# Peptides against a protein of PDB entry 5EIB: the designs that were tried, part 313

Target 1, 366 residues: chain A of PDB entry 5EIB
Amino acid sequence: VDLEPGTMDSVRSGPFGQIFRPDNFVFGQSGAGNNWAKGHYTEGAELVDSVLDVVRKESESCDCLQGFQLTHSLGGGTGSGMGTLLISKIREEYPDRIMNTFSVMPSPKVSDTVVEPYNATLSVHQLVENTDETYCIDNEALYDICFRTLKLTTPTYGDLNHLVSATMSGVTTCLRFPGQLNADLRKLAVNMVPFPRLHFFMPGFAPLTSRGSQQYRALTVPELTQQMFDSKNMMAACDPRHGRYLTVAAIFRGRMSMKEVDEQMLNVQNKNSSYFVEWIPNNVKTAVCDIPPRGLKMSATFIGNSTAIQELFKRISEQFTAMFRRKAFLHWYTGEGMDEMEFTEAESNMNDLVSEYQQYQDATAD
Target 2, 366 residues: chain A of PDB entry 5EIB as posed
Amino acid sequence: VDLEPGTMDSVRSGPFGQIFRPDNFVFGQSGAGNNWAKGHYTEGAELVDSVLDVVRKESESCDCLQGFQLTHSLGGGTGSGMGTLLISKIREEYPDRIMNTFSVMPSPKVSDTVVEPYNATLSVHQLVENTDETYSIDNEALYDICFRTLKLTTPTYGDLNHLVSATMSGVTTCLRFPGQLNADLRKLAVNMVPFPRLHFFMPGFAPLTSRGSQQYRALTVPELTQQMFDSKNMMAACDPRHGRYLTVAAIFRGRMSMKEVDEQMLNVQNKNSSYFVEWIPNNVKTAVCDIPPRGLKMSATFIGNSTAIQELFKRISEQFTAMFRRKAFLHWYTGEGMDEMEFTEAESNMNDLVSEYQQYQDATAD

## One batch from the design tools (peptide; made by RFdiffusion4, then SolubleMPNN)

Design b2_p28_1_s2 (from b2_p28_1, 17 letters changed)
Fold by OpenDDE base, seed 3:
Structure b2_p28_1_s2 (fold): chain B 366 residues (1-366), chain A 28 residues (1-28)
Amino acid sequence: as target 1 above (366 residues)
Amino acid sequence: SSVLEKLQAEEAKRRKEREERMKKLRAE
């Protein structure tokens, strides 16, 4: 789904364009112009019913519908505005189904859009209320991984999207292979989300290797375990060392010893015990799938629910507040039918979320 | 844990209070 035809044409012309049903390509003509309000109230509102018709049709064809998965950007108008409208409408129609998102957070380092703080804040407000699980993928973190870890001199959107794809494949492994931990979206939510509003995850992937070092790197369970807990491998632009993990899931793929995985996972928890809350018992979950990802002998995917994610929201909030106090570009949003009060509500809800994360970070066992 | 249960109970109370406030604002 897109408000711009050109994105859909790129998917159709791609190496996998034929795997999608032609009738499931829903697109607009006018785009959202990087305006959340245009995506949510005008251009997106005109298209949403056509998308919902496709969603209904595909949902009815499912033998066992667990829920929905959306991938979107929070910086643009389509992914943020129309994406959150779609989430809201699906949640209204399917209130008992899991809503899962991969939400790409905007970064000033990887963007030309000045209104991204508005789009992101308005989107986060919707995600807090209408999603059960949100994987936070920060463009800054992806860029830093590409540049520092992968040794790409000029990271492209293709390079960033490769990391996103690897992560998405990793976190969905348990859903695609039977007999695994977190084999359904609801079980994942129960294991990962101790507080309903705190459903924003920090994803990570291992191995991350530069092309030049790939042939020299031994893929071992200890190395995967060490790398997935490394702050430099987090795909959200926050340092897990500045907060505490509420919950963690680790998904290993490939032929490996379950005993070795359990030993290494215990060792990394013990070494990093100060970065976990002490009052959530059994808050680390591990899964092993014998089927490796394509081109790798083994991999590990990390899912962290950390109070450090507040750094991400605080960054967005600071940028939002600086713009909103100046009433910068507000007329672009109000002209699409938004009230200025919606900005204040979104700001308040995000600040409440930050305060909630801080409260749980500071909470101690009595 | 007892702490987790306490914090979850407090959260549930705060959420209910928020929902009640929002219902009142919509009825006005």
Scores: peptide ipSAE 0.404, ipTM 0.868, DockQ to the pose 0.556
Fold by OpenDDE base, seed 1:
Formats: structure tokens, sequence, C-alpha cells
Structure b2_p28_1_s2 (fold): chain B 366 residues (1-366), chain A 28 residues (1-28)
């Protein structure tokens, strides 16, 4: 789904364009112009019913509908505005189904779109209320991984999207292969979300290896485990060492010893015990899938629910507040029928979310 | 844990209070 027809044509002409049903391509004509309000109230609102018709049709064809997965950016108008509208509408129609998102966070290192803080804040306001699970994929973190770890001098959107794809493939492994931990979206939510509003995950992937060093690296379970918990391998621009993990899931892929995985996972938890809350029992879950990812012998994917994610929300909130206090570009949103009060509500909800993470970071076992 | 259950109960209360506040703000 997109409000820009050109993006859909690029998907159709792409190497995987044939895997999508032609009738499942829903697109607008005008785009959202990086305006959340256009995506949510005008251009997106005109298209949403057509999308819902497709969603209904595909949902009816499912033998067992677990829920929905949305991939969207929070910096743009379509992914943010129309994406959150769609989430709201799907939640209204399917209140008992899991809403999962892969939400790409804006970064000033990657985009100069000045209104991204508005779009992101307005989106997060919706995601807090209407999603069950949100994977935070921060373009800043992706850029830093590409530059520092992958040794890409000039990271491209293609390079960033490759990391996103690897992460998405990793976190969905348990959903795609039977007999795994977190084999359904609901079980994942139960394991990962101790507090309903705190459903924002920091994903990570291992191995992250530069092209020049790939040929020389023997991948081992200890190395994967260490890299997976390394702050430099997180796809969200926050340092786990500045917070505490509420919950963690680790998904290993490839032929490996379960015993070795369990030993290494125990070792890494013990080494990082200060970065876990002590009052959530059994808050680390591990899965092993014998099927490796394409082109790798083994991988590990990390899902962290950490109070450190507040750093990401603080960054967005600070940028938002700095713009909103100046009423910068506000007329672009209000002119699309949006109320200024919605900005204040979104800001308030973001600040409350940050405060909730901080509260649980500071909470101790009595 | 007892701490988790307590914090979850407190969260559930805060969430209800928030929902009530938001309903009031939307009704004005």
Amino acid sequence: as target 1 above (366 residues)
Amino acid sequence: SSVLEKLQAEEAKRRKEREERMKKLRAE
C-alpha cells in the first residue's frame, strides 16, 4: 500500500514483484507529501476502505489468522499517517487479533525532512494505543551499523533495507517454522510485553560482518551470542547499558548445539545481569531453528524490550517539542483537518511512555 | 514475582485513569 503510485511500480518491477498478488496493490495518486495529516485524514482516508477490503479478503482466506504485520516508516506521511489509520481501522474490525509492526524511526543522519519529528510523534501516539508489538528500527542505528560495522563509506537506503530485511526475517523465524518458541504472535506478546503500553522492541542481528571480513570469519555460537547482546548490533539507536531489559528473546538459526546455546545464553545473562530487571522471572527466552538463513551457516536475532528505548523516544520528543513550541509547519497539518490538540496529546503520550520506562528502570525487587 | 504483579496492577490503574482523562478531554 502506498499513496504514491511510483513506489508500487518499483515493487512490481523488482526481483520479487511477482510474489505479490496484483489485486493486493492498493495505491493513491497524490501522495502524502511527508505530512502525517494527509496520510491520516485526507489522502489516506480516501484510500483506507480499499485497503480494508483487501485485508478482509485476505483475512477470510486464512485458515488461522493470528494477526497483522505492518511495515512502515514513521518519518514519511504515508507510512506514518495512513499506516496508523490502517492500524486503527484494523484494530476496530479485528480487536482480538495481534497487531504487529516494523516501524522505521526517522533519523537526521539519513533524512533532512524537517517534519519527521511530527510524523513520528503522531505515529508513536497511535502505536502506543493500537499495536501489541512494535519493532523499532531506527535509521540512525542502521546507518551507524552500515558505517562502523559493515565498513560502508556511504550507506545507501539499499544497505539499510538489507539490515531491515535480515532483522524481519530473524524475528519472524519462529512464526514461519513449526515447533519453535514464540511460534505465534500472541505467545510472543505474552513473553515480551509485561506492560501493555511497553511493547516497543529493540531488535538486533548477528552476524554483522563487513564484506571484506566475511570470508575469514568462522561463526560460532559464543560469537553470535556476544554480538547479539552488543549495543553496536542493535537496530534501535539506544544503548541497552543505559537501561534495563524487561524481557529478551533470542532466535538462533542454523545447525548448532542447543546445549551450547543455553550455556552461552546463561553466560551472557550473568555477565549482563545489571542490565536486566530482577523482578521479572524467566524474562529471557531462547529459540533455535535448525534452518539457517539464506547465505549464512548460522545467525542470531535479538528482540529486547528495554527501558533504554526511552532514549529513542526522548530524541524524537525533544525534536518535536522544539518544532511545536515554534509552531513550525503546523499549518500544513491543521490545513488537512487536524486539530492542534492532537499534537499536544501525542506529546503528552510520548512523555508518559518515557516516564513509564524510567519508572520500571528504577524499580527494584523489595 | 510479587513486584511484577504489583507494578502490573498499578499500571492497569494508571491506564484506566489515562483513558478517563482522555475521554474528558475529547468531550470538551
Scores: peptide ipSAE 0.419, ipTM 0.880, DockQ to the pose 0.683; fails the geometry check
Fold by OpenDDE base, seed 5:
Order: sequence, then structure tokens, then C-alpha cells
Structure b2_p28_1_s2 (fold): chain B 366 residues (1-366), chain A 28 residues (1-28)
Amino acid sequence: as target 1 above (366 residues)
Amino acid sequence: SSVLEKLQAEEAKRRKEREERMKKLRAE
């Protein structure tokens, strides 16, 4: 789905464009112009019913509908505004289904869109209320991984999207292969989300290796485990050492010893025990799938629910507050039928979320 | 964990209070 027709042509002309049904390509004629309010109240509102018709048709064709997965950018008007409108409408129609998102966070290093803090804050406000599970994929973190780890001098959107694709493939492994831990979206939510509002995850994928070093890298369970818990490997721009893990899931893929995986997972927990809350029992889950990803002998995917994610929300909130106090560009949003009060509500809800993460970070067993 | 259960009960109370406040604000 996009409000711009040119995006659909690019997907259709791509090497995998034929994998999707032509009728499932829904697009508008006028883009959101990086405005959340255009995506949510005007241009997106005109298109949402046609998207819902496709969603209904595909849902009816499912033998067992677990829930919905949305991939969107929070910086742009379509992904943020229309994406959150779609989430709201799907939640209204399917209240008993899991809403899962891959939400791409904006970065000043990647985009010059001045209104991204508004779009992101307004989106986070909707995601807190209307999603059950949200994977936070920060363009800042993706850029840093490309530059520092992959040794790409000038990271492209193609390079960033490759990391997103690898991460999405990793976190969905348990959903695609039977007999795994977290085999359904609801079990994942139960294991990962101890508090309903705190459903924002830091994903990570290993191995991440520069092209020049690929031939020299041994893929071992210890190396995968070490890289997976490295702060530099997180797809969200926060340091897990600045917070505490509420819950963790580790998904290993490839032919490996379960015993070795369990030993390495125990070792990494013990070494990092100060970065876990002590009052959630058995808060680390491990799964092993014998089927490796394409082109790799083995991989590991990390899913962390950490109080350190508040760093991401604080960054957005600070940028938002600095713009909103100046009433910068507000007329672009209010002119699309949005109330200024909705900005204040979104700011308040995001600040409350930050405060909740901090409360659980500081909570003790005593 | 008794701590987890306590914190979950407190969260559930806060969430309900928030929902009630938001309903009132929308009705005005």
C-alpha cells in the first residue's frame, strides 16, 4: 500500500514483483507529502476502505488467522499517518487478533524531512494503544551498522533495507517453521510483553560481517551469541547497557548443538545479569531451527524488550517538543483537519511510556 | 514472582484510570 503510484511500479518491476497478487496492490494518486495528517485524515482516509477490502478478502482465505503484520516508516506521511489509520481500523474490526508491526524510526543521518518528529510522535501514540507487538527498527542504528560493522562508506537505502529484511526474516522464523518456541503471535506476546503498553522490541541479527571479512569469519555458536548481545548489533538506536531487559528471545537457525546453545545462552545471561530485571522469572527464551537462512550456515536473531528503548523515545520527544513549542509547521497538520490537542495527547502518552520504562528499570525484588 | 504480580496489578489500575480519563476528555 502506498499513496504514491510510483512505489507500486518499482515493486512490480522488481525481481520478486510477481510473488504478490496484482489486486493486492492498493495505491493512491496523491502522496501524503511527509504529513501524518494527510496520511491519517485526508488522502489516507480516502484509500483506507479499499485496503480494508483487500485485508478482509485475504483474512477470509486464511485457515487460521493469528493476526496482522504491518511494515511502515514513522518518518513519512503514508507509513506513519495511513499506517496507523489502518492499524486502528483493523483493530476495530478484528479486536481478538494480534497486531504486529515493524516500525522504522526516523534518523537525521538518513532523512532531511523536518517534520519527522511530529510524524513519529503521532505514530507512537497510536502504536502504544493499538499494537500488541512492535519491532523498533531505527534508521540511526541501521546506518551505524552499515558504516561501522559492514564498512560501507556511504550507506544507501538499499543497504538499510537489506538489514530490515534479514531482521524480519529472523523474527518470523518461529512463525514459519512448526514446533518452535513462540510458534504463534499470541505466545510471542505472552512471553515477551509483561506489561501491555511495553511492547516495543529491539531486534538484532547475527552474523553481521563486512564483505572483506566474510571469508575469514568462523560462524560459531559462541560468536553468534556474543554478537547478538552486543550493543552495536541492535537495530534500535539505544544501548541495552543503559537499561534492563524485561524479556529476551533468541532464535538460532542452522545445524548446531542445542546443548552448546543452552550453555552459551546461560553464559551470556550470567555475564550480563546486571542488565536483566531479577523479578521476571525465566525471562530469556531460546529457540533453535535446523533450517539455516539462505546463504548462511547459521544465524541468530535477537528480540529484546528492554527499558533502554526509552532512549529512542526520549530522542523523538526532545525533537518533537522543540518544534511543537515553536508551533513550527503546525498549520500543515491543522489544515488537514487535525486538532492541536492531539499533538499534546501524543506528547503526553510518549512521556508516560518513558516514565513507565524508567519505573520498571528501577524496580527491585525487595 | 510476587513483585511481577504486584507491578502488573498496579499497571492494570493505572491503565484503567487512563482509559477513563481519555473517555471523559472525548465526551466533553
Scores: peptide ipSAE 0.399, ipTM 0.870, DockQ to the pose 0.618
Fold by OpenDDE base, seed 2:
Structure b2_p28_1_s2 (fold): chain B 366 residues (1-366), chain A 28 residues (1-28)
Amino acid sequence: as target 1 above (366 residues)
Amino acid sequence: SSVLEKLQAEEAKRRKEREERMKKLRAE
């Protein structure tokens, strides 16, 4: 789905364009112009019914519908505005199904779009209320990984998208292969989300690999376990050492000893015990899939529900507040039928979310 | 844990209160 036809043509002409049904390509003509309100109230609202018709058709064809997965950006108008409209509409029609998102967070290092803080804040407000699980993919973190870890002098969108693809493949491993921990979206939510509003995950991947790196050094289980907990492997721009993990899932892929994995996972928890809440029992879950990712002998994917994710929301909130106080570009949103109150509500909800994370970070076992 | 259960109960209360506030704001 896109509000711009050119994006759909790029997907259709791409190496995997044939895997999608032609009738499942829904697109607009005018785009959202990086405006959340155009995506949510005008251009997106005109298209949403056509998308819902496709969603219904595909849902009816499912033998066992677990839920929905949306991949979208929060900086643009289509992914943020129309994406959150679609989430809301699907939630209304399918209230008992899991809503899962991969939400790409904007970064000034990657995009010069001045209104991204508005689009992101308005989107986070919707995600807090209408999603069950949200993987935070931070463009700032992806850029920093490419630059610092992968030593790319000028990271491209192709480099960022490679990291996103590896991460998405990792976190969905348990859903795609039978007999795994978190084999369904609901079970993942139960294991990862102790508080319904705190469903924002920090993903991480090991080993970090660029498309051009020919020689993947074979990593050991201990090395994978150490790397997946390293802040430099996190796809969200927050330091887990500044917070506490509420819950963690670790997904290993490749041929390895389950016993060795369990031993290393216990060791890393014990070494990092100060970075976990003490009052959630058995808050680390481990899965092992014998099928490695393409081009790797083994990998580890991290899913963290950490109170450190508040750093990401604080960054967005600070940028939002600095613009909103000046009423900068506000007329572009109000002209599409938005009220200024919706901005204030969204800011308030995100600030409340930050406060909730801080409260749980500071909570102790009495 | 007793702490988790307490915090979950407090969260559920706060969420309900928020939902009630939001319903009022949307009705105005």
Scores: peptide ipSAE 0.420, ipTM 0.875, DockQ to the pose 0.622; fails the geometry check

Design b2_p28_1_s3 (from b2_p28_1, 20 letters changed)
Fold by OpenDDE base, seed 5:
Structure b2_p28_1_s3 (fold): chain B 366 residues (1-366), chain A 28 residues (1-28)
Amino acid sequence: as target 1 above (366 residues)
Amino acid sequence: SAVLKELQEKYKEELKKRKERLEKLRAE
């Protein structure tokens, strides 16, 4: 789905364009112009019914509908505005189904779109209320991984999207291979979401290796386990050491000893015990899938629900506040039918979320 | 601490609700 036709043509002409049904391509003509309000109230509102018709058709074809997965950017107008409109409409029609998102967070290092803080804040407000599970994929973190870890001098959107794809493949492993931990979206929610509003995940992937170093790295379970818990391998620009894990899932892929995985997972928990909340028992879950990812002998994917995720929301909030106090570009949103009060409500709700994470972070036995 | 006990209780209650919701889906 896109408000611009050219994006759909690029997907259709791509190497995997044939895997999608032609009738499932829904697109507008005018685009959102990086404006959340155009995506949510005008251009997106005109297109949303056509998308819902496709969603209904695909839902009816499912033997067992678990829920929905949305991949979107929070910086742009379409992904943020229309994406959150679609989430709201799906939630209204399917209130008992799981809503899962892969939400790409904006970064000033990657984009020159000045209104990204507005689009992101307005989106987060919707995600807090209308999603059950959200993977936070931060363009800041992706850029830093590409530059520092992968040794790419000028990271491109293609390089970032490669990391997104690897992460999405990793976190969906349990859904694609029967008999694994978190084999369904509801089981994932039970294991990962201790409280309804605290459903924002920090994904991570290992190994992350530069092209020049790939030939010299032995992939071992200890190395994967260590890298998976390293802040440099997180796809969200948060340091887990600045917070506490509420819940963790680790998904190993490849032929390895389950015993060795369990030993290494116990060791990393013990080593990092100060970075876990003490009041959630058995808050680390581990799965092993014998099928490695393409091109690797083994990998590990990390899913963390950490109070450190507040660093991401604080960054967005600070940028939002700096713009909103100046009323910068506000007329672009109000001109599309938004009330200025909606900005204040979105800011407030995101700040409340930060406060909730901080409360659980500070709750210690001491 | 009283705070930790309260959090543990809240967590257990929420976990129960989520498990019950999961069981209902499996019965459908």
Scores: peptide ipSAE 0.230, ipTM 0.778, DockQ to the pose 0.090; fails the geometry check
Fold by OpenDDE base, seed 3:
Structure b2_p28_1_s3 (fold): chain B 366 residues (1-366), chain A 28 residues (1-28)
Amino acid sequence: as target 1 above (366 residues)
Amino acid sequence: SAVLKELQEKYKEELKKRKERLEKLRAE
């Protein structure tokens, strides 16, 4: 789904374009112009019913519908505005189904779109209320991984999207292979979300290896475990050492010893015990899938629910506040039928979320 | 501490509610 036809043409002409049903390509003509309000109230609102018709059709074809998965960018108008409109409409129609998102956070290092803080803040407000699970993929973290770890001098959107794809493949492994931990979206939510509003995850992937170092890198369970918990491998621009993990899931792929995985996972928890809350029992879950990812002998994917995620929301909030106090570009949103009150509500809700994470971070044994 | 016990209880209650909701949805 897109408000621009060119994106759909690129997908259709791609190597996997034929795996999608032609009737499932829904697109607009005018785009959102990086304006959340165009995506949510005008251009996106005109297209949403056509998308919902496709969603209904595909849902009816499912033997057992677990829920919905959306991948979108929070910086652009389509992914942010129309994406959150779709989430809202799907939630209204399917209130008992899981809403899962892969939400790409904007970064000034990747895009010069000045209104990204508005789009992100307005989107986060919707995600807090209407999603059950949100994987926070930060373009800043992706850029830093590409530049520092992968040693790409000029990271492209293609390079960033490769990391996103690897992460998505990793976190969905348990859903694709029967008998695994978190084999359904609802079970994942039960394990990962201790409190309803605290459903924002930092994903991580291992191995992250530069092209020049791939041939020299041993892939071992200890190395994967260490890298998976390394702050430099987090795809959200927050340092887990500045917060505490509420819950963690680790998904290993490849032929490895379950015993060795359990030992290494216990060791990393013990070494990092100060970075976990002590009041949530059994807050680390581990899964192993014998099927490696394509081109790797083994991998590990990390899902962290950490209070450190507040750093991401604080960054967005600071940028939002600096812009909103000046009423910069506000007329682009109000002209599409938005009220200034919606901005203040979104800001307030995001600040409340930050405060909630901080409360659980500070909750220690007296 | 009293705070940890309260948080543990709050977590257990929320987990119970989530499990009960899951069981209801499976019975539907």
Scores: peptide ipSAE 0.269, ipTM 0.801, DockQ to the pose 0.094
Fold by OpenDDE base, seed 1:
Structure b2_p28_1_s3 (fold): chain B 366 residues (1-366), chain A 28 residues (1-28)
Amino acid sequence: as target 1 above (366 residues)
Amino acid sequence: SAVLKELQEKYKEELKKRKERLEKLRAE
């Protein structure tokens, strides 16, 4: 789904364009112009019914509908505005189904779109209320991984999207292969979401490999475990050491010893015990899938629900507040039928979310 | 601490609700 036809044509003409059913391509003509309000109230609102018709059709064809997965950018107008509209409409029609998102967070290091803080804040407000699970994929973290870890002098969207794809493949492993931990979206939510509003995840991946460096380093389970918990491997731009893990899931892929995985996972938890909340029992879950990812012998994917995620929301909120105090570009949103009060509500809800994370971070035995 | 016990209880209650919801949805 896109409000721009050119993006859909690029997907269709791409190496995987044939994987998608032609009838499932729904696109607009005008785009959202990086305006959340265009995506949510005008251009997106005109297209949403056509998308819902496709969603209904595909849902009816499912033997067992677990839920929905949306991948979108929070910085743009379509992914943010129309994406959150679609989430709302799907939630209304399928209240008992899981809503899962891969939400790409904007970064000033990657995009010059001045209104990204508005689009992101307005989107997060919707995600807090209408999603069950949100993977926070931060363009800042992706950029830093590409630059520092992958030693790419000028990271491209292709490089960032490679990391996104690896992460998405990793976190969905349990859904795609039978007999795994978190084999369904509901079980994932039970394990990962201790409180309804605290459903934002920090994904991480190991090994981090560039497209060109097929250096088949034989990674060991200890190395994978250490890299997976390294703050530098997080796909969200927050340091887990500045917060506490509420819940963690680790997904290992490849032929490895379950015993060795369990030993290494216990060791890393013990070493990092200060970075876990002590009041959630059995808050680390581990899965092993014998099927490696394509081109790798072994991998590990991390899913963290950490109070450190507030750093990401604080960054967005600070940028939002700085613009909103100046009333910068507000007329672009209000001109599309949006109320200025929605900005204040979204800001308030994000600040409340930050406060909730902080409360659980500060809750210690002392 | 009293705070930790309260959080543990709150967590257990929410976990129970989530499990019950999961069981209900599996039975449907």
Scores: peptide ipSAE 0.271, ipTM 0.800, DockQ to the pose 0.092
Fold by OpenDDE base, seed 2:
Structure b2_p28_1_s3 (fold): chain B 366 residues (1-366), chain A 28 residues (1-28)
Amino acid sequence: as target 1 above (366 residues)
Amino acid sequence: SAVLKELQEKYKEELKKRKERLEKLRAE
């Protein structure tokens, strides 16, 4: 789905364009112009019914519909505005189904679009209310991984998207292969989401290696375990050391000893015990899949629900507040039918979420 | 602390509700 036809043409002409049914390409003509309000109330609202018709058709063809997965950007008007409209409409029609998202957070290092803080804040407000699970993929963190870890001098969108694809493949491993922990979206939610509003995850992936060092690096379970818990491997721009993990899932792929995995996972928890909440028992889950990812012998994917995610929301909130106080570009949104109150409500809800994470972070045994 | 006990209880209650919802869906 896109509000611009050119994106759909690019997907259709791409290497995997034929995997999608032609009738499942739904697109507009006018685009959202990087405006959440155009995506949510005008251009997106005109297109949403045609998307819902496709969603219904595909849902009826499912033997067992667990839920929905949306991949979208929160910086642009289509992914943010229309994406959250779709989430809302799907939630209304399918209230008992899981809503899962891969939400790409904007970064000034990647995009110069000045209104991204508005689009992100308005989107986060919708995600808090209408999603069950949200993987936070921060363009800031992806850029830093590409530059610092992968030693790419000028990271491209292709390089960032490669990391996103590897991560998405990792976190969905248990859904795609039988007999795994978290084999369904609801089981994942039970294990990862301690309280309904606290459903934002930081993903991580190992191994991350530069092209020049790949040939010299042995892949071992201890190295994967260490790297997946390293703050530099987090795909959300927050430091886990500044918060506490509520819940963690680790997904290992490749031929390895379950005993060795369990030993290393216990060791990393014990070493980092100060970075976990003590009031959630058995809050680390581990899965092993014998099937490695393409091109690797072994990998590990990390899913963290950490109170440190508040750093990401604080960054967005600070940028939002600086613009909103000046009423900068506000007329572009109000002209599409938005009220200024919707901005204040979205800011308030995101600040409440930050406060909730902080409360759970500070809850320690005296 | 009293706060930790309250959080533990709140977590257990929410975990129970989530498990019940999961079981209901598996029965459908």
Scores: peptide ipSAE 0.280, ipTM 0.806, DockQ to the pose 0.091

